# Designs tried in a protein design run: peptides against a protein of PDB entry 6B4E. Part 158

Target 1, 295 residues: chain A of PDB entry 6B4E
Amino acid sequence: TNFDKISKMFWHYKDKIAQIKQDIVLPIKKADVNVRNLLSRHKRKINPKFGQLTNSNQQLFKIQNELTQLINDTKGDSLAYHWILNFIAKAVVHQAETEVRVKPESALPLGKLTLYLLVQFPELQELFMARLVKKCPFVIGFTCEIDTEKGRQNMGWKRNNENKWEDNTSYDERMGGILSLFAIITRLQLPQEFITTTSHPFPIALSWHILARICNTPLNLITNTHFVILGSWWDAAAVQFLQAYGNQASKLLILIGEELTSRMAEKKYVGAARLRILLEAWQNNNMESFPEMSP

## One batch from the design tools (peptide; made by RFdiffusion4, then SolubleMPNN)

Design b2_p25_6_s1 (from b2_p25_6, 14 letters changed)
Fold by OpenDDE base, seed 3:
Structure b2_p25_6_s1 (fold): chain B 295 residues (1-295), chain A 25 residues (1-25)
Amino acid sequence: as target 1 above (295 residues)
Amino acid sequence: ETLELPEELIELEKELEKKFEEELK
């Protein structure tokens, strides 16, 4: 079944995370001191770059080049190379959880940077997707119950040091931030230098999967978070999604914006109310996209 | 100008439609 496939995919990436820890993260701790020092220096240089992004393409290109050089410096050691890519994957997702969470439009420069890196360094793709799925299973349309501890963990809920779950607002916002980034990536065109040589690693079809799979999710598993991330997706990619799939896209947007929200009306989800507003804006020919980046 | 959906996605859409239709009956 389709749900079985999604579940298998989810657990595949969960296994990948475990593999990354065993094969990349832990071995580096035992690596040569020179390698560890190199990686420490590079980590310190790389980490601030994501926060240096602005709405400027010029700044984006600068950061792309700087990161490319830093990553290339590690290619002499395969383990070091994979370690730095895994670090980048984690850092990008973290940026989505923190910055994009509060400023959704920041997903655009972050997404452009990420897409560039994903194409420039193909080994980043599996590392990045695994991290995304771990942190935000919604990126592949996976949903499970959250009435159990394991269910909440699977859906990316965090606990504090006192073993208390994060508040609903925090969870919703984090999921929204991550999903915004992923949505942006799916709707971006490849950089000009790659268009003729490489296929898009995370094409807009993955947005289709997110929406369709959520629509097919049993209603008893649908939460406010689902609507929050759908709203985040909408802001990030709805315009481009409609451009890509036309009438089929329209049908799916109506399904999530009208039908799904209506079915869940009794819950009075704030996220659903927002999604309804977005639908209405679209119906009034006022669908907005993030502003384009400056030169 | 629209992209053609892969067969798998079309099938998924059909399943979704059926689900909603059944719930409306």
Scores: peptide ipSAE 0.189, ipTM 0.692, DockQ to the pose 0.090
Fold by OpenDDE base, seed 4:
Structure b2_p25_6_s1 (fold): chain B 295 residues (1-295), chain A 25 residues (1-25)
Amino acid sequence: as target 1 above (295 residues)
Amino acid sequence: ETLELPEELIELEKELEKKFEEELK
């Protein structure tokens, strides 16, 4: 693992966030009133859509079509188009932080919707990845020390209005929610209409990178959060990961589930204990995936 | 169906295995 490369990627996306603010978010505030009104209306229509997802493909397709129409309405103005995509990127990640956090299986419909949008609107890809990396650097296997304020900020820790850091449980759950979404996206097949025309924007190989990079992370930087997000990833993608890479996947799952947890046993991380349970379930031929969506 | 891994990922796997073997001694 080339950690210099990973660090470079991390900072690239941090710069992208700054660029988005400067070139998309701020300029729209000075845009024509008609454009601002359009975007305001669209924002209000788009925002609730993510919460309207169910375990129904029918509902998913309905929402896909509705969002597609709403986004297409903005294409006449490049700035408006990019603004609405950035809004969607933020909204999707926010949904992961709130709903997926408490109901991990909700990542499946959200991931399907997101993947559809990422393919339908390629400009969303960089906006979405930048938001993901900002909020959850684990999606690219980035880890830094959290002994400093800057380190915590880089790892996606939030402060409240009183400048108090969020509690460990809240951070872990948010990271787990975001990682669940990303994991789902990486293991989903492209919709049938795209499978022959486009490549998967965030393929299953990115899941491999997450696991491998965490395994190569210096042990002194490994925290409970690492195990929490690995557990979240496991629930979301382990079955499909094994299907994709076979024996190589198996070895990597053993590395994270057995070796990494054993090496960190003295820390008594709750996340590590859960990951061990998942490993044991797999060893007993009881690995489970999220239930498939209904028609 | 199993996908073929890129060479760099295969090598990474070998490296990881070696790393854990050495660290657990």
Scores: peptide ipSAE 0.279, ipTM 0.720, DockQ to the pose 0.088
Fold by OpenDDE base, seed 2:
Structure b2_p25_6_s1 (fold): chain B 295 residues (1-295), chain A 25 residues (1-25)
Amino acid sequence: as target 1 above (295 residues)
Amino acid sequence: ETLELPEELIELEKELEKKFEEELK
């Protein structure tokens, strides 16, 4: 694992966030009132749709179509188009931080919707990835120390208005929610209409990178959060990961579930204990996946 | 159906091999 490369990727996306603010968000504030009004209306229509997802494919397709129309309505103005996509990127990640956090299986419909949008609107890919990395650097296997304020900020820790850090549980759950979404996206097949024409923008190989990079992370940087997000990933993608890479996937799952947890046993991380339980369930041929969506 | 394995598989395997050899010494 080339950690220098990973760091460069991390900072690339951090810079992208700054660029988005300067080139998309701020300019819209100065745009014509008609454009601002249009975007405000679209924002109000788009925002609730992510919460309207259910375990129904029919509902998913409905929302996909509605969002597609709303996004297409903005294509006549490049800035408006990119603003809407950035809004969607933020909204999807926010949904992961809130809903997926408490209901991991909701990552499946959200992931399907997101993957559809990522393929349908390729410009969303960079915007979405930048937002993911900002909020949850684990998605690219980035880890730094959290002993400093800057380190915590880099790892996506939030402060309230009184400069108080969020509690560990809140952070862990948010990271788990975001990682669940990303894991789902990586293991989903492309929608039928895109399979023969487009490559998967965030393929299952990215899950491999996450696991491998965490396994190669210096142990002194490994925290409970690492195990929490690995557990979230496991629930979201382990079955499909095994299907994709076979014996090599098994080796990596054993590496994170057995070896990494054992090396960190002295810390008595709750996340590690859960990951061990997941490993044992797998060993007993009881590995579970999220249920498939209904028609 | 097995997908092509990413380059990091090779890197990880090499690193694990090195660690294993060191532990056996």
Scores: peptide ipSAE 0.033, ipTM 0.610, DockQ to the pose 0.064
Fold by OpenDDE base, seed 5:
Structure b2_p25_6_s1 (fold): chain B 295 residues (1-295), chain A 25 residues (1-25)
Amino acid sequence: as target 1 above (295 residues)
Amino acid sequence: ETLELPEELIELEKELEKKFEEELK
């Protein structure tokens, strides 16, 4: 694992976030009143759509169409278009932090919607990845020390209005929610209409990178959160990951489930214990996946 | 059928295996 490369990637996206603020968010505040009004209306219409998802493909398609129309309405103004996509990127990640956190299986409809939008609107890809990396660096396998304020900030820790850090459980759950969404996206097939024309923007190989990079992370940097997000990933994508890479996948799953957990046994991480349970379930031919969506 | 892994992923797998083997000695 080339950690220098990962670090460069991490900081690239951090810079992208700053750029988005300067080039998209701030300029809109000075934009024409008609543009601002349009975006305000669209924001109000778009925001609730992510919470309206269910385990129904019919509902998914409805929302996809509605969002597509709303986004297309902004294409006449490049700044407005990028602003609305950035808003969507933020909204999707927020949904992962809140809803997927408490209901991991909700990642499936959200992931399907997100993947559709990522393909339909390619400019969303960079905006979305930047937001993901900012909120959950684990999506690219980035890890740093969290014994400093800067380290915690880099790893996506939040502070409240009183500058108090969020509790460990809240952080773990948020990271798990975001990673669940990303994991789902990586293991989803492209919609049939795009298979022949477009490559998958975030393919299953990115899941491989997450696992491999965590395995190669110095043990002194491994925390309970690493095991929590691995467990979240497992629930979201392990079945499909095995289908994709077969025996090679199984080796990697054993590495994280058995070897990594064993190496960290002295820490008695709750997340590690859960991951071992998942490993054992798999060994007993009881690996589960999220149920497929209904028509 | 499984997907053919890119060379970079194969190398990554080897690196992982080596790491754990060396540390278990």
Scores: peptide ipSAE 0.290, ipTM 0.726, DockQ to the pose 0.089

Design b2_p25_6_s3 (from b2_p25_6, 7 letters changed)
Fold by OpenDDE base, seed 2:
Structure b2_p25_6_s3 (fold): chain B 295 residues (1-295), chain A 25 residues (1-25)
Amino acid sequence: as target 1 above (295 residues)
Amino acid sequence: ETLELDPELLELQEELEKELEEEEE
């Protein structure tokens, strides 16, 4: 694991967030009133769609089509198009922070929708990853110390209006929700219409990187959050990960589930205890995945 | 102190990293 490369990637996306603000968000505020009104209308139509997802492929396809049309309506203006995509990126991550956080299986329809949009609108990929990395650096296996204000900020910790940090449980659950979504995306097959025409934008190899990079992280930087997100990843993608990499996947699962938890046993992390339970379930041939969506 | 990947895992990791880099080009 090259941590310098990971760090560079992390800061690349941090810079991208600043660039998005400067080149997309702020310019729209100064744009023609007709453009602003158009985008406001589209925003109002788009935002509810994420909450309308169910465990139904039929409903998913309906929403995909509706969003595709709404996004295509903006392509005549490059700035408007990128603004809508950035809005979608933010909205998807927000759904992960809120809904997926409390209902992890909701990551499946959300992930399918997101993957479709990422392929259909390639410009969304950079916008989405930048937002993910900002909110949850774990998606690229980035970890830094959180003993400083800057360190906590880099790791996606939020402060309220009173400048108080969010509680550990809130942070852990929020990170778990975001990582669940990302994990789902990495293990999903491309939609049928894209399988032969494009490569997967965020393939299962990115899940490999998450696990491997966490295993190579200095133990003094490992927190309960690492185990929480590993558990979230496990629920979302472990079955498909094993299918993809076989024996090598098994080794990584043992490393995180057995070795990493054992090395950190003195900390008595709740997330680690859950990960041990997941490992034991797998050892007993009872590894579970999210239920498939209905037709 | 860190966990160490075995040589086979490291080899696969390197292959996957290379593939990802090639896709980004």
Scores: peptide ipSAE 0.277, ipTM 0.835, DockQ to the pose 0.840
Fold by OpenDDE base, seed 3:
Structure b2_p25_6_s3 (fold): chain B 295 residues (1-295), chain A 25 residues (1-25)
Amino acid sequence: as target 1 above (295 residues)
Amino acid sequence: ETLELDPELLELQEELEKELEEEEE
């Protein structure tokens, strides 16, 4: 693993976030009042849709159609279109941070919706990935030291209004939620309408990169969060990952579940203990996936 | 100190990385 390359990728997306602010967000604030009003109305209609997701494909399709219509209504103005996509990217990540963190299986309907939108609106892909990397660098297997302010910021740590860092548990849960969503997206098949015409924008290979890059990370940089997000990934994608890469997948699962946890045993990380439990469940032929969605 | 990936895993990783690079071009 070329860490310089990963670092370059990380900073590429950080730069993209800055570009989005400069080229999309700020210009809209100066746009015509009619455009701003349109976007405000659309924002209010779009935002509740993510919370309306259930474990029902029927409900998913309804939401997909509604969002598609709302997004299409903005295509007459390129800036408005990109603004609404950026809003959606932010909203999806926010949903992962808030709801998926407490109900991991909710990543499945959210992931299906997101994947649909990513394919239906290709311009969303870069916007979404940039937001993911900013909020959860683990999605590209990036990690850095967190003993500095800059390091913590780079790794997506938040500060409150009193300039106090968020609680470790809160950070871990947020990272787990975001990673769960990303993991789900990587292991989902394209919707039937796109499978023959479009390549998967975030394929299962990206899950490989997450695991491999974490395994190649210097051990002194490994934290409880790494184990938490690996556990989240495991619940979300381990079954499908094994199906995709077979024996090679198995090796990686053993590396993270057995070797990495063993190497870090002295730290007594709660996340590592959970990952051990997941490994043991797999070894006992009790690996579970999220329940499939109902029709 | 890092975990050591076996040569087979490294090879697969390199292949996947190459594929991703080609898709970006």
Scores: peptide ipSAE 0.258, ipTM 0.825, DockQ to the pose 0.900; fails the geometry check
Fold by OpenDDE base, seed 5:
Structure b2_p25_6_s3 (fold): chain B 295 residues (1-295), chain A 25 residues (1-25)
Amino acid sequence: as target 1 above (295 residues)
Amino acid sequence: ETLELDPELLELQEELEKELEEEEE
């Protein structure tokens, strides 16, 4: 694992966020009133769509079509188009932080929708990844110390209006929710209409990188959050990961489930205990995946 | 101290990293 490369990636996306603000978000405030009105209307129509997802593929397809139309309506103005995509990126991550956090299986319909949009609108990919890395740097296997203000900020910790850090449980759950979404995206197959024409924008290999990079992280930087997100990843993608990489996947799962948890046993992390339970379930041939969506 | 990947895992990791780099080019 090249940590310098990971750090460069991390800062690339941090810079991208700053660039988005400067080149997309701020300029639109000064844009033509007609453009601003269009975007305001579209924002109001788009935002509820993510909460309308269910375990139904029919409902998913409906929402996909509606969003596609709404996004296409903005393509006549490049700035408007990028603004709406950035809004979508933010909205998707927000759903992961709120809904997926409390209902992990909701990552499946959200992930399917997101993957569709990422393929249909390639410009969304960079915007989405930048938002993911900002909110949850675990998606690229980045870890830094959190004993400083800057370190906490880099790792996606939030402060409230009183400048108080969020509690550990809230942070862990948010990170788990975001990671669940990302994990789902990495293990989903492209929609049938895109398989022959497009490569997967965030393939299962990215899940490999997450696990491997965490394994190579200095143990003194490993926290309960690492185990929480590994558990979230496991629920979301372990079955498909094993299918993709076979014995090598198995080795990596054992490394995180057995070896990493054992090395950190003195910390008595709740997340580690859960991950060990998941490992044991797998060893007993009881590895579960999220249920498939209904027609 | 870190966990160490075995040689096969390292090889696969390197292959996957290479593939990702090629896709970004």
Scores: peptide ipSAE 0.264, ipTM 0.827, DockQ to the pose 0.882
Fold by OpenDDE base, seed 4:
Structure b2_p25_6_s3 (fold): chain B 295 residues (1-295), chain A 25 residues (1-25)
Amino acid sequence: as target 1 above (295 residues)
Amino acid sequence: ETLELDPELLELQEELEKELEEEEE
């Protein structure tokens, strides 16, 4: 594992966030009042759509169409278009932090919607990835120490208004939610209308990178969160990952489920215990995936 | 049918496997 490359990638996206603020978010605040009003209206229409997702493909398609129309309405103004996409990127990640966190299976419809939008609007890809990496560096397998303030910030820890760090459980759950979404996206097939014309923007290989990079992370940097997000990933993508890479996938799953957990056994991480349960279920030919969506 | 791993991914796996084996010795 080339950690320098990973770090470079991490900082690239951190810089992208700063660039987005400078070039998209701040300028729109000074834009014409009509543009601001338009975007405000669109924001209000778009935001509820993510919460309207269900386990129904029909509902998904409806929302896809509605969002597509709303986004297309902004294409006449490049700044407005990029602003609305950035808003969507933030909203999707926020949905993962809140809803997917408590209901992991909701990642499936959200992931399908997100993948559709990523393909339909390619400019969303960089905006979305930057937001993901900022909020959950685990999506690219980045890890740093969290013994420092800067380290915690880099790893996506939040502070409240009183400058108090969020509790470990809250952090773990948020990271799990975000990673579940990303994992789902990586294992989803492109919609039929795109499969012949477009490459997958975040293919299953990115799941490989997550797992492999975590396995190659120095053990002293491995925390309960690593195991939590691996468990979240497992629920979201392990079945499809095995289908994609076969024996190679199996080896990697054993590495994270057995070897990594064993190496960290002294820490008695709750996340590690759960991951072992998932491994055992797989070994007993009882690996489960999220239920498929209804028509 | 499984996808072929690219050289980078394969190398990464091999490296990981080697590192884990060395720690057990």
Scores: peptide ipSAE 0.113, ipTM 0.657, DockQ to the pose 0.089

Design b2_p25_6_s4 (from b2_p25_6, 10 letters changed)
Fold by OpenDDE base, seed 5:
Structure b2_p25_6_s4 (fold): chain B 295 residues (1-295), chain A 25 residues (1-25)
Amino acid sequence: as target 1 above (295 residues)
Amino acid sequence: ETLELDPELLELEEKLEKEFEEKLK
């Protein structure tokens, strides 16, 4: 694992976030009143859609169509178009931080919707990835020290209005929610209509990178959060990951589930204990995946 | 085509295998 490359990637996306603010978010405030009004209306219509997802493909398709129309309405103005996509990127990640956090299986419909939008609107890809990396650097296997304020900020820790850091449980759960969404996206197949025309923007290989990079992370940087997000990933994508990479996948799962947990046993991380349970379930042929969506 | 194992993962696997073999002796 080339950690320099990972760091460069991390900072690339951090810079992208700054760029988005300067080139998209701030300029729109000075845009024509008609554009601002359009975006305000669209924002109000778009935002609830992510919470309207259910375990129904019919509902998913409805929302996909509605969002597609709303986004297309902005294409006449490049700035407006990018603004609405950036808004969507933020909204999706926020949904992962809140809803997926408490109901991991909700990542499936959200992931399907997100993947559809990523393919339909390629400009969303960079915006979405930048937001993901900012909020959850684990999506690219980035890890840094969290014993400093800057380190915590880099790893996506939030402060409240009183400048108090969020508690460990809240952070772990948020990271788990975001990673669950990302994991789902990586293991989803492209909709049939796109298979021949487009490559998967965030393929299953990205899951491989997450796991491998964590395995190669210095042990002194490994925290409970790492195990929590690995567990979240496992629930979301382990079955499909095994299907994709076979024996190689098995080896990697054993490495994270058995070896990594064993090496960190002295820390008695709750996340590590859960990951071991998942490993044992797999060894007993009881690996579970999220249920498929209804028609 | 199965993604080639990350060379670093392979190295880790090899290391773990060796350690395991040594523990079994």
Scores: peptide ipSAE 0.054, ipTM 0.675, DockQ to the pose 0.036; fails the geometry check
Fold by OpenDDE base, seed 4:
Structure b2_p25_6_s4 (fold): chain B 295 residues (1-295), chain A 25 residues (1-25)
Amino acid sequence: as target 1 above (295 residues)
Amino acid sequence: ETLELDPELLELEEKLEKEFEEKLK
């Protein structure tokens, strides 16, 4: 079944996270002091770059170039190179969890930067996807029950040092932030320099899978979070999604915006209410996208 | 872009669409 495929994919990336820890993160701790010092310096230079993004393409290009140089400086050592890419993957997702969470439109510059890096450094792709799936399984349309600790963990819920789960609002917003970033990446065109030489690593088809798989999810597993992330996706990618798939896109938007929300009406999910508002805006020819970045 | 989707997924989408249309009648 399609569910088996999704589950297989989910666990593949879970395994990848474990592999990254064993083969990249832990070995660096035992690496030569010069390598560790190099990576420490690079980490300090790289980390603030994501927060320096603005609604400016000029600023984006500047940061792209700076990061490219910093990453290239590590290519002489394969382990160092993979470590820095893994660091970037984590940093990007963290930025989505914190900044995009509260300012969804910031996903656009972050997504552009991320897409550039994913194409420029193909080894980042698996590292990034693994991190995404770990933190937000919704990016591949995976859903499981959250009635158990393991289920909640699988769905990316965090526990503090006192084993207390994060509150529902925090989880929803964090998932929304991550999903916004991913949605943006899927709907972005490749930079001009890559269009003829490279395929899109995370194309708009992945957005289709998110929506379709959620539509195919048993209703008893649908939560407020599903509607929150669908709303986040909608803001990020609905316009471009419609452009890409036309009538079929419309069908999916209606399915999630009208049918799915109606089926779950008894739950009175706040996320569902918001999604209905988005649907209504679309029906009134007022579908909005994030503003384009300035030159 | 041409998508390769699971036939079951497509069938479900069509089913849900039909059900939605019927609810409006």
Scores: peptide ipSAE 0.045, ipTM 0.674, DockQ to the pose 0.040
Fold by OpenDDE base, seed 2:
Structure b2_p25_6_s4 (fold): chain B 295 residues (1-295), chain A 25 residues (1-25)
Amino acid sequence: as target 1 above (295 residues)
Amino acid sequence: ETLELDPELLELEEKLEKEFEEKLK
């Protein structure tokens, strides 16, 4: 693992967030009133859609079509188009932070929707990835120390208005929710209409990188959160990961589930204990995946 | 269906194994 490369990638996306603010968000505030009104209306229509997802593919397709139409309505103005995509990127990540964190299986419909949008609107890919990395740098296997304020900020820790850090449980759950979404996206097949014409924007190989990079992370930087997000990833993608890479996947799952947890046993991390349980379930041929969506 | 790993993934696997083994010593 080249950590310098990962760091460069991390800061690239941090810079992208700043660029988005300067080139998309702020300019819209100065845009024509008609454009602002259009975007306000679209925002109000788009935002509820993510919460309307269920375990139904029929409902998913309905929402996909509705969002596609709403986004297409903005294509006549490049700035408006990019603004609405950035809004969607933020909304999807927010949904992961709030809903997926408490109901991990909701990552599946959200992931399907997101993957569809990422393929249908390629400009969303960079916007979405930048938001993911900002909120949950684990998605690219980035880790830094959290002993400093800047380190915590870099790792996506939030402060309230009183400058108090969020509690560990809240942070862990948020990171788990975001990573669940990302993991789902990596293991999903492209929609049928895109399989022959488009490459997967965030393929299963990115899951490999996450696991490998965490395994290669200095042990002094490994926290409970690392195990929590690995557990979230496991629930979301382990079955499909094994299907994709076979024996190589098995080796990597053993490394994180057995070796990494054993090496960190003295810390008595709750997340590590859960990951160990997941490993044992797998060893007993009881590895579970999220249930498939209904028609 | 199992996919064939590309050279980058294979290299990563080898590196991972070596580096992790060193950490466990």
Scores: peptide ipSAE 0.057, ipTM 0.692, DockQ to the pose 0.114
Fold by OpenDDE base, seed 1:
Structure b2_p25_6_s4 (fold): chain B 295 residues (1-295), chain A 25 residues (1-25)
Amino acid sequence: as target 1 above (295 residues)
Amino acid sequence: ETLELDPELLELEEKLEKEFEEKLK
């Protein structure tokens, strides 16, 4: 693991967020009233759709089509188009922070929708990844110290209006929710209409990087959150990960589930205990995946 | 169903195992 490269990638996306604000978000505030009105109407139509997802593929396809039409309506203005995609990127991540954190299985329909949009609208890819890395650096296996204000900010910690940090449980759950979504995206197959014409924008190899980079992270930087997000990843993608990489995947799962948890046992992390339970379930031939969606 | 790992992934696996073993000592 080259941590310098990971750090470079992290800061690349942090810079991208700043660029998005400067080049997309702020300019729209000064745009023509007709453009602003269009975007306002589209925001109102788009935002509820993420909450309308269910375990139904039929409902998913309906929402996909509706969003596609709404996004296409903005293509006449490049700035408006990029603004609406950035809005969608933010909304998807927000849904992961709120809904997926409390109902992890909801990551599946959300992930399917997101993957469809990422392929249908390639310009969404950089916008989405930048938002993911900002909110949850674990998606690229980045870790830094959290003993400083800047360190906590870099790792996606939030402060309230009273300048108080969020509690550890809230942070852990948010990170778990976001990582669940990302993990799902990496293990999903492309929609049938894209399989022969398009490469997967965030393939299963990115899950490999997450696990490998965490395993190689200095132990003094490993926290309960690392184990929480590994557990979230496990629920979301472990079955498909094993299918993809076979024995190599098995070795890596043993490394995180057995070796890493054992090495950190003195810390008595709750997340580590849960990950150990997941490992034991696997050893007993009881590894579970999220249920498939209904027709 | 199982994909063969490309050279990059194989190298990563080897490095991971070696580095992790050292960390556990």
Scores: peptide ipSAE 0.058, ipTM 0.694, DockQ to the pose 0.114

